# Ledger of designs, part 50: peptides against a protein of PDB entry 4PN1

Target 1, 261 residues: chain A of PDB entry 4PN1
Amino acid sequence: KIEMNFLNKPIVPDTTKVISNFLTHYLITEPVEHVEIEAKLGTLIDLETQNRFEFPVMNETILNPEFNLRTRFESDMTASEHKYLNEFLNQAFRDSQKPGRLPFAYKHTKQVDLFYETEDNSRDKIRVSKNQSDNQVLACVKKRRVADLFLYCPNDAFDIRISISDELPVSMPSGNQQPSLTRLKDRVGYVHQEIKIDLTKTTQNDPVYDTTERHELEVEFGNIADLRDRAQKAKDGMEAPLFRRVQLFMDNVRILRREHS

## One batch from the design tools (peptide; made by RFdiffusion4, then SolubleMPNN)

Design b1_p13_3_s4 (from b1_p13_3, 8 letters changed)
Fold by OpenDDE base, seed 5:
Structure b1_p13_3_s4 (fold): chain B 261 residues (1-261), chain A 13 residues (1-13)
Amino acid sequence: as target 1 above (261 residues)
Amino acid sequence: SLPQEWLDQLYQP
């Protein structure tokens, strides 16, 4: 007879616990009302060297946000890496359509985001999102970045930023206002078990600065109500449902960050 | 910029 360990009980990795606690704080303890929770693939850059930062660790490590590490996070990859990930996800989609599997959903969208300054001169901008084909308004929100959690991944192609954001629905800006920033998004989206995976080409036009382009991959929790319910249960002493959901999310992230051309 | 060949290879359901 083989047992899991000397207690013969499941054990939860520490990474799962730390992330679960981080999410619980912003879901339950100090709840964000219109919360968005996503992980982006990218690179932790040393501000002094402008190279990828090097930490004295040998595996996936959550960085303590209380320490100023003099880093920035670049949520970008090469066009070839982005192409490879698209091909990889297309194959995963096809395989999931087979009998006995849970299928992916797929959507291709082209969107323009228009950013406007607020009357209160707050750092938060109003974002109006429109479909590029018919100019239909998809959303009008004020997005605020609430918190970040960074994972250094020395054995993989990418590091990870998990972000908590508040997306407050707001009224449309005055017709006399001009956008301070425009962002074009060409996005292919995949959904599996309510986890959303997006590959996005972003073109940003700033009136003052040159046009910038990024290739991004993001993973998002697609069912916030369920996640909040799981977090509440965790606060009440039943942690297993939350741990299982966070483990699923992180396993998807881990698969993607290991893939490279 | 993403190459045109990438755009042409996007999955179409």
Scores: peptide ipSAE 0.041, ipTM 0.660, DockQ to the pose 0.014
Fold by OpenDDE base, seed 1:
Structure b1_p13_3_s4 (fold): chain B 261 residues (1-261), chain A 13 residues (1-13)
Amino acid sequence: as target 1 above (261 residues)
Amino acid sequence: SLPQEWLDQLYQP
């Protein structure tokens, strides 16, 4: 007979606990109403060196937000890296269609995001998203960044930012208002077990500067209601469902951040 | 930048 450990009980990695607590806070304790929770692949950059941040740790480490590490997070990658990840995910999609597997769903979306200033000149802008093909309005929201949690991943190609945002639905801007910024988004989305993985190419036209292109990969919780339910159960003393969901999410993130060309 | 076509590829040849 084999046992898991000397207690013969499951043990949860510390990373899972910390992230679970972080999520629980903004799902239950100080609940964000229209919450979006995503992880982005990118690079923690040391503001002093302008190179990738170096910290005296040897594995995945959640950075304590109370410490000023003088870093910024660049949620971008090269076109080549992005292409590689796309090919990787395409293969994963194909493999998941085989008998005995849970299949990926796939969606390709091209949209334009129009950003508008608010009447109160608040920092948060109104974002109107439209489908590029038919100009159908997909969403009109005011997005507020609520919190970030950074993972330094010294052994992987990318570091991770987990972000909690509030996407408040708002009314459309007045017809006389011009957008302050326009972004084109070409996004391929992969969904597996209600975890959404998006590869997004963003093009921004600046009248003064050259057109900038960004390549991003994000992993999002696709079922917030379920996640909130799990978080509530965790607050009530039943942590296992939340831990399992966070573990699944993080395993997907870990797979992706390890991939490189 | 790489061509946009790679984003359209669900299946590889």
Scores: peptide ipSAE 0.032, ipTM 0.692, DockQ to the pose 0.014
Fold by OpenDDE base, seed 3:
Structure b1_p13_3_s4 (fold): chain B 261 residues (1-261), chain A 13 residues (1-13)
Amino acid sequence: as target 1 above (261 residues)
Amino acid sequence: SLPQEWLDQLYQP
């Protein structure tokens, strides 16, 4: 007979606990009302060297936000890497349609994001998202970044930023207002077990700067209500449901960050 | 079954 350990009970990785606590804070303790929780693949850049940051660790490590590590996070990748991930996810989608599997859902969206200044000239802009084909409004929100948690991943192609954002629904800007910024987004979205995986190609035209193209991959919790319920249960002493959901999320992130062209 | 949208990839071959 084989046992798991000397207690013969499951044990939760410390990474799962730390992330779970981080999420619980912004779900329950200081709750963000219209919370978005996403992980982006990218690179932690050392501000001194302008290269990828080198930290003296050998595995996935959550960085302590209380320390200024003199880094910035670049939520971008090469077109080649982005293409590879697209192909990888397409294959995963196909495989999930087979009998005995839970299927992916897929959605392709082409949208334009229009950014407007607020009446109070606040730092946060109003974002109006429209479908490119018919100009229908998809969303009108004021998004505020609340908190970030960074994972340094020395063994993988990408580092990770987990972000807590507040997406406040707001009324449409007046018809006389002109957008201060426009972005074109081509997004393919994959959903598996209520975890959203989005590949987004963003094109931005700046009158002063040349056209910039960005390639992003993000993983998002698709059911915030369920996650909040799990976080509440965790605060009440039942942590297992939250840990399982966070583990699922992180395993998906780990799969993706290991893939590279 | 593949959705029609699946055929529209970000990167075409």
Scores: peptide ipSAE 0.024, ipTM 0.602, DockQ to the pose 0.014
Fold by OpenDDE base, seed 2:
Structure b1_p13_3_s4 (fold): chain B 261 residues (1-261), chain A 13 residues (1-13)
Amino acid sequence: as target 1 above (261 residues)
Amino acid sequence: SLPQEWLDQLYQP
């Protein structure tokens, strides 16, 4: 008989605990009402060097937010990297359709995001999302970034930002208001076990700047209610369900950040 | 900017 360890009990990686605690805080302790929880692939940039951040660690490391590391996070990748990930995910989708597997769901969406200034001149803009094909309103929200957790991944092509956001549904802006910004989003979404993986190409026309294109990959918890339930159980002393869900999420993230052309 | 036609083809599973 093979045992897991000398206690023959599961042990939870510290990374899982830290992330789980982070999520529990914003799910239960100081709950965000309309919470969105996502991880974005990108690069931690050292503000001093403008190169990728270098830290004396040899593996995936959650950065302590108490320390000002003078970094910024660039949630972008090259077109080639994005293409590679798209091909990779398409293959994963195909493989998941085989007998004995849990299948991916796939959806291709094209939307336009219209950003409107708020009367309070708050940094938070109202985002109206419309389907590009029929201009149907998909959402009207005010998104607030609540917290970030950064993972430095020296062995991988990408670093990770896990973000907690509050997506407050709001009323449509007045018909007399013009959007301050228009952003086109071409998104391919993959869903596996209620984890959403989105490849998004965003195009932004700036009257002052040239048209900018961004290539993003994000991984999102697709079932917040379940996650909140798991977090509550964790607060009540049963942590295993939350840890398992966070591990699943992070394993998917880890797979993706290792893939590059 | 990548051609939209190319992107549409790329996104097909």
Scores: peptide ipSAE 0.036, ipTM 0.546, DockQ to the pose 0.014

Design b1_p13_4_s1 (from b1_p13_4, 5 letters changed)
Fold by OpenDDE base, seed 4:
Structure b1_p13_4_s1 (fold): chain B 261 residues (1-261), chain A 13 residues (1-13)
Amino acid sequence: as target 1 above (261 residues)
Amino acid sequence: SPILTVEQAKKYL
């Protein structure tokens, strides 16, 4: 018989605790009503060098948001990296359909996002999402970025940004209003144990600049109600359910950021 | 190029 440690009890990585506390703040302490919680793969760029950020650490490290490290986060990746991840996830999907596994769900969507200015000239734009095939309105929201948490990952292909957003449902813009920006999104979504993994190719037509394409991979908590329940339990002194959910989320992120062509 | 669906990916196997 072996034991996991001298207490024979699970121990939670500090990363899990820090992220859990971060989430609990915006789920419970100062609750965001229509919260979206996602991690994007990308690169922390040093503003001085315009190269990938370098920090004197040797593993996955949460950056303290209280310090300005003079970095920006680029959520884009190369087409080849994106293709590789797509193939990887397709294989993972196939493998999950085998007996004894929990299957992925899969969805391919093509949508158009139309961005509109608000009547009050607020900083946040209204986003209307439509299905490209039938022009059906999928959503109309005002999205506010509430907070970010950055993970520097020196051993992996990508760094991570975990973002808290408020996606407030709002009424449709007036029929006379023209969109300030239009984006085409080709998205394949994979859901496993209520964690959503999206590969997105975004095409943006800029009236001034050439058409730009972006390739993104995001991991999202697919069951916010459950996550909020877990966070509440954590506030009440029972942290284990929240830690387990965050650990699952982060393990999926870790798998993805390690994969590259 | 568009993102490959699972069905499309099968064609390359």
Scores: peptide ipSAE 0.005, ipTM 0.301, DockQ to the pose 0.014
Fold by OpenDDE base, seed 5:
Structure b1_p13_4_s1 (fold): chain B 261 residues (1-261), chain A 13 residues (1-13)
Amino acid sequence: as target 1 above (261 residues)
Amino acid sequence: SPILTVEQAKKYL
């Protein structure tokens, strides 16, 4: 007979605890009402070098937000990297349809996002999302970024930003208002065990810059109610359900950030 | 590069 350790009990990785505590804060302690929790793949850029940030660590490391490291996060990748991840996820989707597996769900959406200035000249714009095919309104929200947690991943192709956002539903802008910005989004979404994985190609026409394309991959908690329930249980002394869910989320992120062409 | 649907990707298998 073998045991896991000298206590014969599972040990929770410190990364899982830190992230769980971060999430619990914005789910329970200072709850965000319309919370979105996502991880984006990208690159921590050192503002001094304009290259990928280099820190004297050898593995995945949560950066302490109390330290100003003079970095920016670029949630973008090359078209080839994005294509590779798309192919990778398509294969994962196919493999998950086999007997004995939990299947992915898949959805392809093309939408246009229209951004409107608010009457109060607030920093946050109103975003109206419409389906490109029939111009149906999908959402009208004011999105506010609440908090970020950055993971530096020296062994992987990408670094990670975990973001807490508040997506406040708001009324449609008046019919006489013109959008200040429009974005075309081509998104393929994969859902596995209520974790959403989205590949998004965004096309934007900037009045100052030429048409730019951005390629993003994001991983999102698809069941916030369940996550909040788990976080509440954690606050009540039962942490295991939350830790398990966070571990699942992070393992999916870890798989994706390791993939590169 | 365009995002490929699962159906589109099947054409390359």
Scores: peptide ipSAE 0.016, ipTM 0.378, DockQ to the pose 0.014
Fold by OpenDDE base, seed 2:
Structure b1_p13_4_s1 (fold): chain B 261 residues (1-261), chain A 13 residues (1-13)
Amino acid sequence: as target 1 above (261 residues)
Amino acid sequence: SPILTVEQAKKYL
């Protein structure tokens, strides 16, 4: 008989613990009411070199937010990289439909996001999302980013930003208000075990800087209620359910960030 | 580049 270790018990990686604690804080300790939790693939850029950040570590590392590393995170990727990931996920979807697997769900959405200024001129804008096909309102929210956790991944194509956001539902802007910004979003969404993986192409027209396209991949917790329940249990001394869920989330992220064209 | 749907991707297989 083989054993896992000298205790014959599972051990939780530090990464899982740190992320779990991070999530627990914003789920339970200082709870964000309308929380969105997502990881985006991108690049940590060293502000001094304008190249990808270099740190003396050899594997996935959560950056300590207490340190000013003079970095920025770029969540954009090339069209080629995005296409590759799209093809990869399409194949993963197909493979998951086979007997003995848990299937992906798939959805293709084209939406327009209209951003409106708030009456108080707050930094956060009201976002109205509409379906491009029928102009149906999908959401009207005020999104605030609450916290970020960055993972430097020197061996992979992408670094990771995990973000906690508050998506506050708000009333529609008055009919006489004009959007300050409009964005077209072409999104393909894959859901596996309530983890959402979205590939998004965003098109934005800027009168000064011409039309720009952004290509993003994000991984989101699809069941916040369950995650909050797990986090509460963790606070109450039962950490395993939360750790398992975070591990699943991170494994999916790890798969994706390793794929490169 | 446009995002390919699963259905569209099947055409290229």
Scores: peptide ipSAE 0.000, ipTM 0.412, DockQ to the pose 0.014
Fold by OpenDDE base, seed 3:
Structure b1_p13_4_s1 (fold): chain B 261 residues (1-261), chain A 13 residues (1-13)
Amino acid sequence: as target 1 above (261 residues)
Amino acid sequence: SPILTVEQAKKYL
């Protein structure tokens, strides 16, 4: 009989432990009330070279946030890369509809995001999201970025930023207030086992820099309540449920970041 | 390139 190792027990990858600990901090230790947890595909750029960051590692590694590596993260990809991922996910969706599989759910949303200044002049803007078709309000939130965790992935097409955000529901801005910024979003969303995968094309009109377009891919934990429960169990000494959920999340991320045109 | 729906993508397969 083949055994997994000399203990004949599963072992958790170090990456899973580090990420799980990171999430547990913001779920349980210093809990963010309206937490959003997402991974974005992109590129770590070396500020000195303006090229992709180079670090003396040969595989996926989490960068220590305590170190200033003089990098920026570009959460963008080319239109061709985005198209490829869209086609890839469409195929994955179709394949998941087959008997014996867990199906994807799919949603296509076209929305406009309107950003408003807050009365307190806080750095955080109020975002009102509306359907483009009927102008129905989808959400009104104040989003604050709480923390980031960066993964350098030298073997893959993309690096990863895992972000913790606080997305606080707020009241609508006064009817007389004009938005300071508007963004058009064309989003296709795929959900599999409560992990959300979104491809988003964002168009922004800038009076100075003309129209800019971004292509983003995001992977998000779709069931925060369950994740928080798992994190609590981990704090209580039972880590396996959290590790399994984080592993699922990361495996989906790994699949996506390896895909390229 | 615009993001394609599943239905739209089928046209290119």
Scores: peptide ipSAE 0.000, ipTM 0.280, DockQ to the pose 0.014

Design b1_p13_4_s2 (from b1_p13_4, 4 letters changed)
Fold by OpenDDE base, seed 4:
Structure b1_p13_4_s2 (fold): chain B 261 residues (1-261), chain A 13 residues (1-13)
Amino acid sequence: as target 1 above (261 residues)
Amino acid sequence: SIILTVEQAEKYL
């Protein structure tokens, strides 16, 4: 007979615990009302060298936010990398449609995001999202970044930023206001077990600069209510449901960050 | 370019 360990019980990875605690803080302790929780694939850039950050570790490591590491996170990737991930996810989608599997849901959206300045000239802009085809308003929100958690992944193609954001629904800007910025987003979304994986190509036209394109992959918790419930249970002493959900999320992230063209 | 749909990808299989 084979046992998992000397207790013959599953062990929660330390990473799962740390992330779970991080999420619990913003779900329960200091709750964000309209919380969005996502992980983006990208690169931690050392501000001094402008190269990928180098830390003296050999595996996935959550960086301590209390330390100023003089880094920035670039959530962009090459078109080639993005294409590879797109093909990879398309294949994963197809495979999941087979009998005995839980299927992916798939959605392709093309939207335009219009950014408006707020009346108080705050840093937070109002984002109006519209469908490109019929100009239907999809959302009008003021997004505030609440917290970030960075994972340095030296063995993988990408580092990870887990972000807590508050997406406050707000009223549409007055008809007299002009957007300060317009972005086109071409997004394909894959949902598996309420974990949302989005590939997004963003195009931005600048009158001074050439058209810029950004290629992003993000993984999001698709059921915040469930996650909040799990976090509450964790605070009440039952951590297993939260750990399981976070582990699922992180395993999906780990799969994706290991893929490369 | 990026193949942004499953359907598009299938055309190349």
Scores: peptide ipSAE 0.027, ipTM 0.601, DockQ to the pose 0.014
Fold by OpenDDE base, seed 5:
Structure b1_p13_4_s2 (fold): chain B 261 residues (1-261), chain A 13 residues (1-13)
Amino acid sequence: as target 1 above (261 residues)
Amino acid sequence: SIILTVEQAEKYL
């Protein structure tokens, strides 16, 4: 009989532990109340070279946030790359509808995001999201980026930013206020095992620049309550459920970041 | 650049 290792027990990759600890901090230790946890595909840009960051590692590596590597993260990709990922996910969706598989859910959303300045002139703007078809308000939030964890992925098309955000529901701006910025979002969303995968095309009119279009892919934990429960259990000494969920999340991210046209 | 629906995607297969 073959055994997994000399203990004959599963082991947890260090990457999973590091990410799990990162998440647990903002779920349990210093809990963010309206937490959003997402991974975005993009590129770590070396500010010195303006090219993709190069670090002397040979595989997926979580960058230590204590080190200033003089990088920026660009969450954009080309229209061609975005289209390829869309086609890839469409195929994955179709394949998941087959007997014996867990199916994807699919949703197409077109919304407009209106950004408003706050009375206190704070950095965080109020975002009002409306459905483009009927102008119904979908959300009114003040989003704050709490923390980031960057993964350098030298073997893949994209690097990863895992972000913790606080999406605080707030009251609608006064009717006399004009938005400072308007963004059109065309989003196709896929959900598999409560992991959300969104492809978003964002169109923005800038007063200084011509209309800009961005193409983003994000992977989000779709069940925060469950994740928080798992994180609490981990704090209580039962780590396996959290590790399994984080592993699932990361495997989905790994699949996506490897895809390119 | 986004294929807006699964049905639209099928047209390309």
Scores: peptide ipSAE 0.014, ipTM 0.452, DockQ to the pose 0.014
Fold by OpenDDE base, seed 2:
Structure b1_p13_4_s2 (fold): chain B 261 residues (1-261), chain A 13 residues (1-13)
Amino acid sequence: as target 1 above (261 residues)
Amino acid sequence: SIILTVEQAEKYL
């Protein structure tokens, strides 16, 4: 008989605990009503060197937000990296259709995001998302980023930003308003066990920033209600369901960030 | 850029 450890009980990695606590805070303690929780693959850039951040650690590390490390996060990747991940996920999708596996769901969407200024000149613009094919309104929201958690991943191709956002549904802008920005999104979405993995190619003309096209990969919790329930249970002393869900989420993220062209 | 159309994916479902 093999035992897990000298207590013969599961042990939870610190990473899982820290992330779980982070999520619990914004799900339960100070709840964000229309919460979106996603992880983006990208690169922590050292503002001093303009290169990838270097920290004296040898593995995945959650950065302490109390420390100003003078970094920025770039969620963009090269077209080749994005293509590689797309091919990788396509293969994962195909493999998951085999007997004995839980299948991926797949969706390809092309949408246009129209951004409108608010009357109060808030940084939070109104985003109207429409399907490119039929011009149907998909969403009209005011998105606010509430919190970020950064993972430095020295052994992998990408670092990770986990973001808590509030996507407040709002009324459509007046027909007389013109969008301040238009963004085309070509997104392929993969869903496995209610974890969403999206590859997004974004095209926009930015007169200020030289970012004509962006390539992003994001991993999102697809069932917030379930996650909130798990977080509540965790607050009530039963942490295991939340830990398991966070572990699943992070394992998917870890798989993806290790892949590169 | 984007590989595997919806139509292609449907073949695997």
Scores: peptide ipSAE 0.020, ipTM 0.577, DockQ to the pose 0.015
Fold by OpenDDE base, seed 1:
Structure b1_p13_4_s2 (fold): chain B 261 residues (1-261), chain A 13 residues (1-13)
Amino acid sequence: as target 1 above (261 residues)
Amino acid sequence: SIILTVEQAEKYL
């Protein structure tokens, strides 16, 4: 017979604990009301070298936000990388439809995002999202980035940014107001066990630099109410449900960031 | 580009 360890009890990876605490803070301690929690695949860029950041660690490492490492995060990837991940997720979707598996759900969305300046000229813009086909309004929000947690992943194709955002529903801009920016989004969404994986191609027209295209992969917690409940239980001393959900989320992220051609 | 459409995905449901 074998045991898990000398205590014969499951242990929680330190990464899971750190992320769980981070989430608990913005779910419970200083709660964000309309919270969005997502992880984006990308690259930590060293501002001095303009290359991928090189830190003296050998594995997945959560960077301490108390230290300025002179980095920026680029959430873009190449079209070829994005295509590869799309093919990978398509296969994962197909495989999940087999007997004995939990199936993926799939959704393809094409929308236009219109950004408007606020009356107070705040940095936060109002985003109106519309369906491209019928121009139906999908959402009108003011999104505020609350916090970021960065994972440096030297062994993988991508680094990770976990972001806490507040998406405040707001009234539509006045009819005479013109958008300051327009973006087209082509998004395929894969949902598995209430974790949403989105491949997004964003097109933006710039009068000076022509059309720019961005390719992003994001992983989002699809059930915030459940996550908040788990976080509350964790604050009350029952941490296991939160740890399990965070572990699931991070394992999905890890699969994706390792996957490359 | 996006490879899998909803229509294509529905074939696997």
Scores: peptide ipSAE 0.022, ipTM 0.537, DockQ to the pose 0.015; fails the geometry check

